# Ledger of designs, part 245: peptides against a protein of PDB entry 2FGR

Target 1, 331 residues: chain A of PDB entry 2FGR
Amino acid sequence: SSVTLFGIVDTNVAYVNKDAAGDSRYGLGTSGASTSRLGLRGTEDLGGGLKAGFWLEGEIFGDDGNASGFNFKRRSTVSLSGNFGEVRLGRDLVPTSQKLTSYDLFSATGIGPFMGFRNWAAGQGADDNGIRANNLISYYTPNFGGFNAGFGYAFDEKQTIGTADSVGRYIGGYVAYDNGPLSASLGLAQQKTAVGGLATDRDEITLGASYNFGVAKLSGLLQQTKFKRDIGGDIKTNSYMLGASAPVGGVGEVKLQYALYDQKAIDSKAHQITLGYVHNLSKRTALYGNLAFLKNKDASTLGLQAKGVYAGGVQAGESQTGVQVGIRHAF

## One batch from the design tools (peptide; made by RFdiffusion4, then SolubleMPNN)

Design b2_p25_5_s4 (from b2_p25_5, 14 letters changed)
Fold by OpenDDE base, seed 5:
Structure b2_p25_5_s4 (fold): chain B 331 residues (1-331), chain A 25 residues (1-25)
Amino acid sequence: as target 1 above (331 residues)
Amino acid sequence: MDKEVLEKAKKRLAELAAKYGVTVA
């Protein structure tokens, strides 16, 4: 039996040139390269190849010392693992996000990540971004000949919002092929939620792939999210991402990623391009810089996610530039 | 990124959804 304390403290100076009022924002932000976190995990060997595990992880906000409190909302699981794979019980990344966000070269963090995993419809559920779920049971297969899969179900526990029942119910999974330099995955999920107090299904379909050429890695995502409403029509977004990363001088990594968000309900597109650089000072400490540009067209109001500084939207059709320069330390 | 690729992916995922009892929009 072992218990490990682990964490990341990632703090940056961030700037965005526009908020919802058209004003600039700047200050100390968090989680620019990796999400700042504190966690405990452990395993117990039960014999015969069976292991029990626990994982408790919460987000750290270094800019304010967690003024709003600390919780284990990142992950709070107990698990059994063995030759059959792994079963997890508790709040966690849902299988679809766990696998498909792995193709995001910015690790779903900071101002550069793929933002497709989003609440596109003002869904009233707690996790309508499709990233995590409460009351989750997950199963992950072993890798067999490159093939692997994950499945999950989250109980709604009769949660209601307005006239909507079954809020928070999740069902989803992925199939993948991971072999050497190649990774490819197909993910499907449905989450029950509410929009305007009315029952809504959040359906998500995602394709991801990456290839490591040694000198560089290419990665891509194709995603459709659809909030199916009984009244008012569906809110559909098609999201696309293409990224490249390359090692630099043995101590650095450069990343370039483009994303397109085609928001069908408002017939508006947003374009995101991000350049990032990470400089490893050690195995545990890195300096990083991100430069992101987000161009909204027409009625689009998307904003870059400069956590701790400004993560809201901008005025319709406005562009936003963001910068983060920070330190990441892992322990 | 090709619209056709997305449609093919959607079709495949719909098949999987049906198999595993997941409703696809």
Scores: peptide ipSAE 0.005, ipTM 0.274, DockQ to the pose 0.015
Fold by OpenDDE base, seed 4:
Structure b2_p25_5_s4 (fold): chain B 331 residues (1-331), chain A 25 residues (1-25)
Amino acid sequence: as target 1 above (331 residues)
Amino acid sequence: MDKEVLEKAKKRLAELAAKYGVTVA
C-alpha cells in the first residue's frame, strides 16, 4: 500500500479592467495556470491485477490561506481498478467534464479556459456547471487500441429545491479515441436541477478533438448546453473553442485559444481570446502569464475568471481585458 | 515565515511522512 501527498500552489497577480460596475479590479489571485490543490492518494495491490485506491483532493487558496476552509470537494473517491478499468465511488469530476476539459489548453482554470461548462440558466443545483457531482459512481474503461470510454451516475438522494425533487441526479458518459497524436471524444450528459424552483433538465453534448503535430498542438471543442424548463422555454448555449499551443525553446510553451459562446436565450454572443505563456523553471515550478480579451455583444455579461480577484460578470455588451502573471509550484 | 520555523516544520513533516509511510510527490 502507498500513500502520496501531492499538491499545486498557483498564485498570481491579476488585473481585469472592468467589473459589474465598470471599475477595474486587481490583486493577488489563485489558480491561473493550474488549480491550486492539496491531495492525498494511494493504492493497494490486492493481487491478480486488482488494485484498491483512494483520492482526496481539495482546492487551495494561497491568497488568503483558505480562509473559507478546506474540504475535499475536488475529489473524494475510493476505487477498484484492474484490467477491466476503474470503478470510482465518491465526489469527482463527472466523466464528461473529466474527458472533454482535457482539450482546453488552459486547463479549465484562470482567465483563458473554455467556459462552456457553466451554469447558463441560474440553475439552483450545486454543480449546475456540469463539472463535478456528489454521490457519483463512475466507470472508466481501459484504452483498447485507442478506444476508451467513461460513464457516470450520481444519486440525487431526494434533494428538493422548490417543486423539483431530483436535483443533483447526473447521468452521462463519453466515448473517445486516443492514439498517438490524435485525441477525439464525444460526451453526453444530463443533470436534473431547478430554475426558479421548477424542475429543469440540463442537457449537454460536447465534441472535442486535438492533434499534436510535434511542433504545435491544435485543440477544439464544440458544445451545446440546454436547460430544459417547463416554463419560460429552453436556455440554450452553443460554445465553440479552437486553440493552439507550441513549445518554445525547450523550456516554454505558448498558447493561443479562441472561444465563442452563442447564448441563444438572450440572442447574444461573447468572444474570448487568450494568449498564454508558461516558462518552466523546473519540472515542478513554472512562471506564467495570461492575457485575455472577452467581448460581450448585446445582452451578454460574461466575465473572465480571475479567481481571487474578480470572477463576476460585466455590464451587458461590455468588453473585458484580463492579465495574470504568476508562479505555479507542484509538489 | 521565519526561516527557522520553516526548517523545523519541514523536518517535522519529513519525520511524520516517514513514520506513516507517506510519500511526498
Scores: peptide ipSAE 0.045, ipTM 0.379, DockQ to the pose 0.173; fails the geometry check
Fold by OpenDDE base, seed 1:
Structure b2_p25_5_s4 (fold): chain B 331 residues (1-331), chain A 25 residues (1-25)
Amino acid sequence: as target 1 above (331 residues)
Amino acid sequence: MDKEVLEKAKKRLAELAAKYGVTVA
């Protein structure tokens, strides 16, 4: 058996030129290139090709030393794995997000990531962004000549909000082809939640693909989220992403990513473009910089996610510029 | 913090980690 302690401390200086009041915000932020984390993981060989595993991981906030506490909300799983694949029990990334966020060149963190995995409808569920779930059972297949899949089910445990029942129930999965330079995936998920105390289904469909040309990588996402309210109209968002990355001089990586969020319920679009650079000082330590522009049109109020500094919205139709410069250290 | 104190603390932590079979990645 083995037990590994691992983590990332990622801290930055961040600036955004507008908050909800139109004022600038700046300070020390976290998780600009990778989510800061502390984790424990291990495996036990049970013989016959069967292994047991555990994974406990929580987020680290280096700017305040985890003043609000530490938990294992990122992942808290026990697993069995073998030739059949892997079964996981416990809170984790849902299979759809685990696979489809892999196409985000900004690693689903900082001011540059694809923001499609979001609570678009003021859902009252704890995980209405479609990223993780409590009470989750997941299964991941082996890779069969490139083909692979993942499936998950989360129990609602009869959680209620207002008149909504089954809150927190998740069902979803993906199919994928991963072979050499090519990756492509299709994900489908439904999560039960509440909006305004009324039952709502969060439906999500996501298509992702990437190709590594050696000199550069191209990646894309197409997503539709639909909050189907029991009473009232649907809240639908179509999100699109296209990104490219390339190695620089053997020690760096440049990233450029564009996203469009078409928020149908408010007939408003937001455009995000981010330029990022990572400079590797070692295999474990990097400097990085991100520059992001977010243009809201009409009633859109989206804000860049400068965690630890400002992650709120802006005034309707306002644009926001963000900068992060930081250090990432892995151990 | 004094460099010597820090190095001593690091050494003790490493010894503890080894004792309990914890590997730092």
Scores: peptide ipSAE 0.024, ipTM 0.353, DockQ to the pose 0.167; fails the geometry check
Fold by OpenDDE base, seed 3:
Structure b2_p25_5_s4 (fold): chain B 331 residues (1-331), chain A 25 residues (1-25)
Amino acid sequence: as target 1 above (331 residues)
Amino acid sequence: MDKEVLEKAKKRLAELAAKYGVTVA
């Protein structure tokens, strides 16, 4: 058996030029290159190729020392694995987000990530961004000549919201081909939630692909999210992402990513462009800088996620510029 | 709960949401 203590402390100085009032925000932020975390994980060999595992991971907020508390909401799983793959029990990334966020060159964190995995409809469920779920059972296949898949089911929450009685239920999965420089995946998910106290299905379809050319990597995402309300029209968002990354001088990496969020319910688009650079001081310590520009059109109010400084929206039709400069340390 | 305490709590939650986001990424 083994037990590993691991973590990341990522802290930055961050700036955004506009908040909801049109004022600038700046200060010490967290999780600009990687989500700051503390975790414990381990495995036990049960013989015959069967292993038991556990994983406990929580987010660290280094700017305030976790003033709001610490929990294992990132992951709290027990698992069995072997030649059949892996079964996990407990709160975790849902299979769709676990696989499809891998195509995000900004690792689903900081001011530059693909923001398609979002609560687009003021859903009243705790995880209506489609990223994680409580009460989750997941299964991941081995890789068979490149082909792999993952499936998940989360049980309903007992709490009723308005007339919705199945809030928190998730069903979803992906199929993928991962071989050498090529990766491609298709994900489908449905989550039960409530909007305005009425039962709502959050349906999600995501296509991702990447190719590593050695000198550079290209990555892309296509996503449609629909909040299908029992009363009223669908709240639909089409999200697109295209990114490129390249190594720099053997010590760094540059990343450029564009995303478009076509918010159909409000007939409004948002454009996001992010430039990032990571400079490795060692295998475990890096300096980084991110520069992001978010243009909202019409009724769009999206904001960059400068965690620890400002992660709220802006006024309708306003543009926002964000900067993060920080240190990431892994242990 | 006292109204003042409740309002302070709501304000703090709103500030926290604006600072860190509503959900864990």
Scores: peptide ipSAE 0.018, ipTM 0.424, DockQ to the pose 0.023

Design b2_p25_6_s1 (from b2_p25_6, 16 letters changed)
Fold by OpenDDE base, seed 2:
Structure b2_p25_6_s1 (fold): chain B 331 residues (1-331), chain A 25 residues (1-25)
Amino acid sequence: as target 1 above (331 residues)
Amino acid sequence: SAMDEELKKLLEEILKAQEEAEKAA
């Protein structure tokens, strides 16, 4: 078997002009362009086109040296793959997030990403943002003339919170068409959770598409997240994203992305616009800068995710500006 | 939207099928 050590160290200087108290925050942050990580992976050829694999990956927090510890919560899978596709056992991105976040031009990290994959309802489950799951079995098809799909199921293992049972159960999947410059996907998921100690279903529908024109790439997401509560009514958010990226010379990339989060339960919208630039010093090392503006309306309290500096909300109806400038190094 | 409704139905069907599978196990 082969074992590969890999990782990314991404550290930045970050600033946000407002926290929950209305004060600015600044400092050294992490994961502005890519999530910092350390991983081990390997494969074994079992013959006949069958391969075994493992993947262990944890997040690195370069600003504090992982003061809160290290784990493999990003991914901890064993896999079988072949002509039939790939089966994964273990904690991982759920299939819906794995596919649909690929349309986020900011790679679901830093202050610029699409924030639709979120715990919109103060869900009490560990992964109520719909990104990852424990106890997950996933299956990914091969690509058949562009068509591909992924499916996943996570066991709840009789986890309870309050009166809610089946907490942590996930079922979901996507269908996609990936051919040449075009990508399009539809994802559906439900996760069992609790809100206020009461059983709640987190339903998610996401449509994504992108097209690479060579000179520029356009990408879009449409998402509805609904926390179905027995008491208190549903918490629904409609999220929209449109982004464009373009190469700048031979070594640079500029990104512009807009997102709208229509939070129906509080009848409030938030608008996010982010400008990003990446300058590749090499295949492994890049400099980057992000400038993000988040405008909350009415009761909306969303905050930009300047990891390591400030990732909390702001006061209702307040706007937040964020900046990240950093170095990304892959090994 | 009509699309949302169809997608919701599909999700419900998937969930139902899984529940049935869990009961059969």
Scores: peptide ipSAE 0.000, ipTM 0.265, DockQ to the pose 0.012
Fold by OpenDDE base, seed 1:
Structure b2_p25_6_s1 (fold): chain B 331 residues (1-331), chain A 25 residues (1-25)
Amino acid sequence: as target 1 above (331 residues)
Amino acid sequence: SAMDEELKKLLEEILKAQEEAEKAA
């Protein structure tokens, strides 16, 4: 049996030029290159190729020392694994997000990530961003000649909001091909939620692909999210991402990523462009800088996610510039 | 339109949710 304590402390100085009032925000933020975390994990060999596992992980907020508390909401799983793959019980990334966020060159955090995994419709469920779920059972296949898959189901446990029942129910999965430099995946998910106290289905389809050319990596995402309301029109967002990364001098990495969020319900687009650089001081410590531009058109109000400084929206049709410079330390 | 008003309310709710997320971070 093994138990490993692990974590990341990622803290930055961040700036955004506009908040909802049009004012600049700046300060000490968190999780600019990687989500800060503290975790415990371990495995027990049960013999015959069967292993038990556990994983407990929570987010760390270095700017305030977790003043609002610490929890294991990032992951709290027990698992069995073997030749059949892995079964997990507990709160975790849903299979779709676990796989499809891997194509995000900004690690689904900071001011540069793909923001498609979002609550686009003021869903009242706690996980209406489609990233994680409570009461989750997940299964992941082994990799068979590149082919792999993951499936998940989360119990709603009869949670209700307004007239909506089955809130928090998730069903979804992905199929993928991962072989050498190539990765490609298709994910499908449905989550039951509520909008305005009315039953709503959050449907998601995501296609991702990447190719590592050695000198550079190219990555892309195509996503459609629909909040299908029983009353009222669907709230649909089509999100697109294209990114490239390249190693620099053996000690660094440069990243460039573009995303388009076509918010159909408001007939409005947002464009995000992010340039990032990571400089490895060691295997565990890095300096990084991110520069992001977010252009909202028409009724779009998206904001860059400068966690710990400003993660709110901006005025409709306004653009936002964000900067993060920080230290990431892994242990 | 009534739909526009509902959409406006939804946008306001989204903004509030983002602000709450900021406070929780």
Scores: peptide ipSAE 0.008, ipTM 0.375, DockQ to the pose 0.014
Fold by OpenDDE base, seed 5:
Structure b2_p25_6_s1 (fold): chain B 331 residues (1-331), chain A 25 residues (1-25)
Amino acid sequence: as target 1 above (331 residues)
Amino acid sequence: SAMDEELKKLLEEILKAQEEAEKAA
């Protein structure tokens, strides 16, 4: 058996020109290029191609030393794996997010990522962003001829919010084709939650694709999220992303990503464009810079996610500019 | 709903893939 201690410490200086009051925010932020984390993982060979595994991972907040505490909410799984694939028990990325966020060139972190995996409707569930789930059972197939799939189910354990029952129940999965430079996948998920104390289904469909041309990589996402409410109508968001990345000088990477969030319930759009650069000082240490621009139209109030500095919204129809410059160190 | 039907189809495909993977093991 082996046990590995691993982690990332990613800390940055961040600036956003507008908060909810229209004031600038700046300071020391976290997780600009990769989410800062501390984890333990290990495997045991059980023979016959069967392996047991564990994974415990929590987020690190370098700016305040985890003043609010440390937990293993990123992942806390036990698993069995073999020729059949992998079964996981415990809190983890849900299969849909695990696969479909892989097309985000900003790794679902910092001020530049695709923000489609979001609680668009003030859902009252703990994981209404569709990223992770408690009480999760997941299965991942092997890759067979490029084809692969993942499936997950999370138990609600009879948790209630208001009149809503079954809160936190998740069912979802993806099918994918991963072969050489090409990746494509379709994900579907439903999560039960509550909005305003009323039962609501969060339905999600996501299509992702990427192609690595060697000199550059292109990636795209198409997503629809619907919070289906019994009263008040559906809260629907269509999200689109297109990104490109390219290696620079053998030690760097440049990224450009655009996203559009069409928020149907408020008939408002937001446009996000982010330029990022990573400079590898070593295999484990990098400097990075991100420049993001978010343009809200009409009633849209989206904000860039400068974690540790400001991750809230802005005034309706306001634009926000964000900058992060930081160090990422992996161990 | 249309989403429910699509989800059911996907789940069926995933289950089929699982069965195929188990047979290949």
Scores: peptide ipSAE 0.000, ipTM 0.254, DockQ to the pose 0.016
Fold by OpenDDE base, seed 4:
Structure b2_p25_6_s1 (fold): chain B 331 residues (1-331), chain A 25 residues (1-25)
Amino acid sequence: as target 1 above (331 residues)
Amino acid sequence: SAMDEELKKLLEEILKAQEEAEKAA
C-alpha cells in the first residue's frame, strides 16, 4: 500500500478592468495556471492484477487560507483497477469533462480557459456546469490501440428542486482515440436539473481534438450545451475553441487560445482571446502571466474568471480585460 | 507507519478547521 500527499499552491496578482458596475478590480487571486489543491492518494495491490485505490482532493485558496473551509469536492473516490480498466465510486470529474477539458490549453482554470462547461441557464443544481457530479460511478476502459472510452452515472437520490425530480442525475460518456501526437474525442452527457423550479435537462455534446507537432501543439473544441425546459423554450449555447502552444527556450511555454460563445437564447456572442506564458524555474516552481480579452456583444454579460479577485459578469455588451501574474508551486 | 500518523493528524486538523469554518458561517 502507498499513500502520497500532493498539492499545488498557485497564487497571483490579478486585475480586471471592469466588474458589473464598470469598475476595475485588483488583488491577490488563486489558481491562475493550475487549480491550487491539496490531495491524498494511494493504491493497494490486491494481487491477480487487481488494485484498489483512493483519491481525496480539495481546492486550496492561498489568498485567505481557506477561510470558507476545506473539502474534497475536487475528487473523493475509491476505485478498483486492472486489465478491465478502472471503476471509480465517489465525487469526481464526470467522464465527459475529464476527457474534453484536456484539450483546454489553460487547464480549465484562470482567466484563459475554455468556458463552455458552464451553467448557461441559471440551473439550480449544484453542478450544472457539467464538470463534476456527486454520487458518481465511473468506468474507464484501457487504451486499445489508441481507442479508449469512459462512462459515468450519477444517482439523483431523489433530490428535488421545486417540482423537478431526479435533480443531479447524470449519464454520459466519451469515446476517444489517443495515439502518439493525435488525440480526438466525442463526449455526450445529460444531466437532470431545475430552472425556475421546473424540470430541465442539460444536454451536452462536445468534440475535441489536438495534435502535437513537437514544435507546437494545436487544440480545438466544439460544444453544444442545451438546457431543455418544459416551459419557456430551450437555452442553447454553441461554444468553439482553438488554441496553440509552443515551448520557448526549453524553460518556457507560450499559449494562445481563442473561444467563441454563441448564446442562442439571447442571440448574443462573446469572444475570448488569451495569451499566456509559463516560465519554469524548476520542475516544481513556475512563474506565469496571462492576458485575456473578453468581448461581449449585444446582451452577453460574460466575465473572466479571476478567482479570488472577481469572477462575476459585466454589463451587457461590455468588454473586459484581465491580467494575472503569479507563482505556481507543486509538491 | 509514522507517515500514516502524520497524515492522520493533518487530516484531523483539516477536518477540525472545516468544522470551525462551518460554525462561523
Scores: peptide ipSAE 0.005, ipTM 0.348, DockQ to the pose 0.045

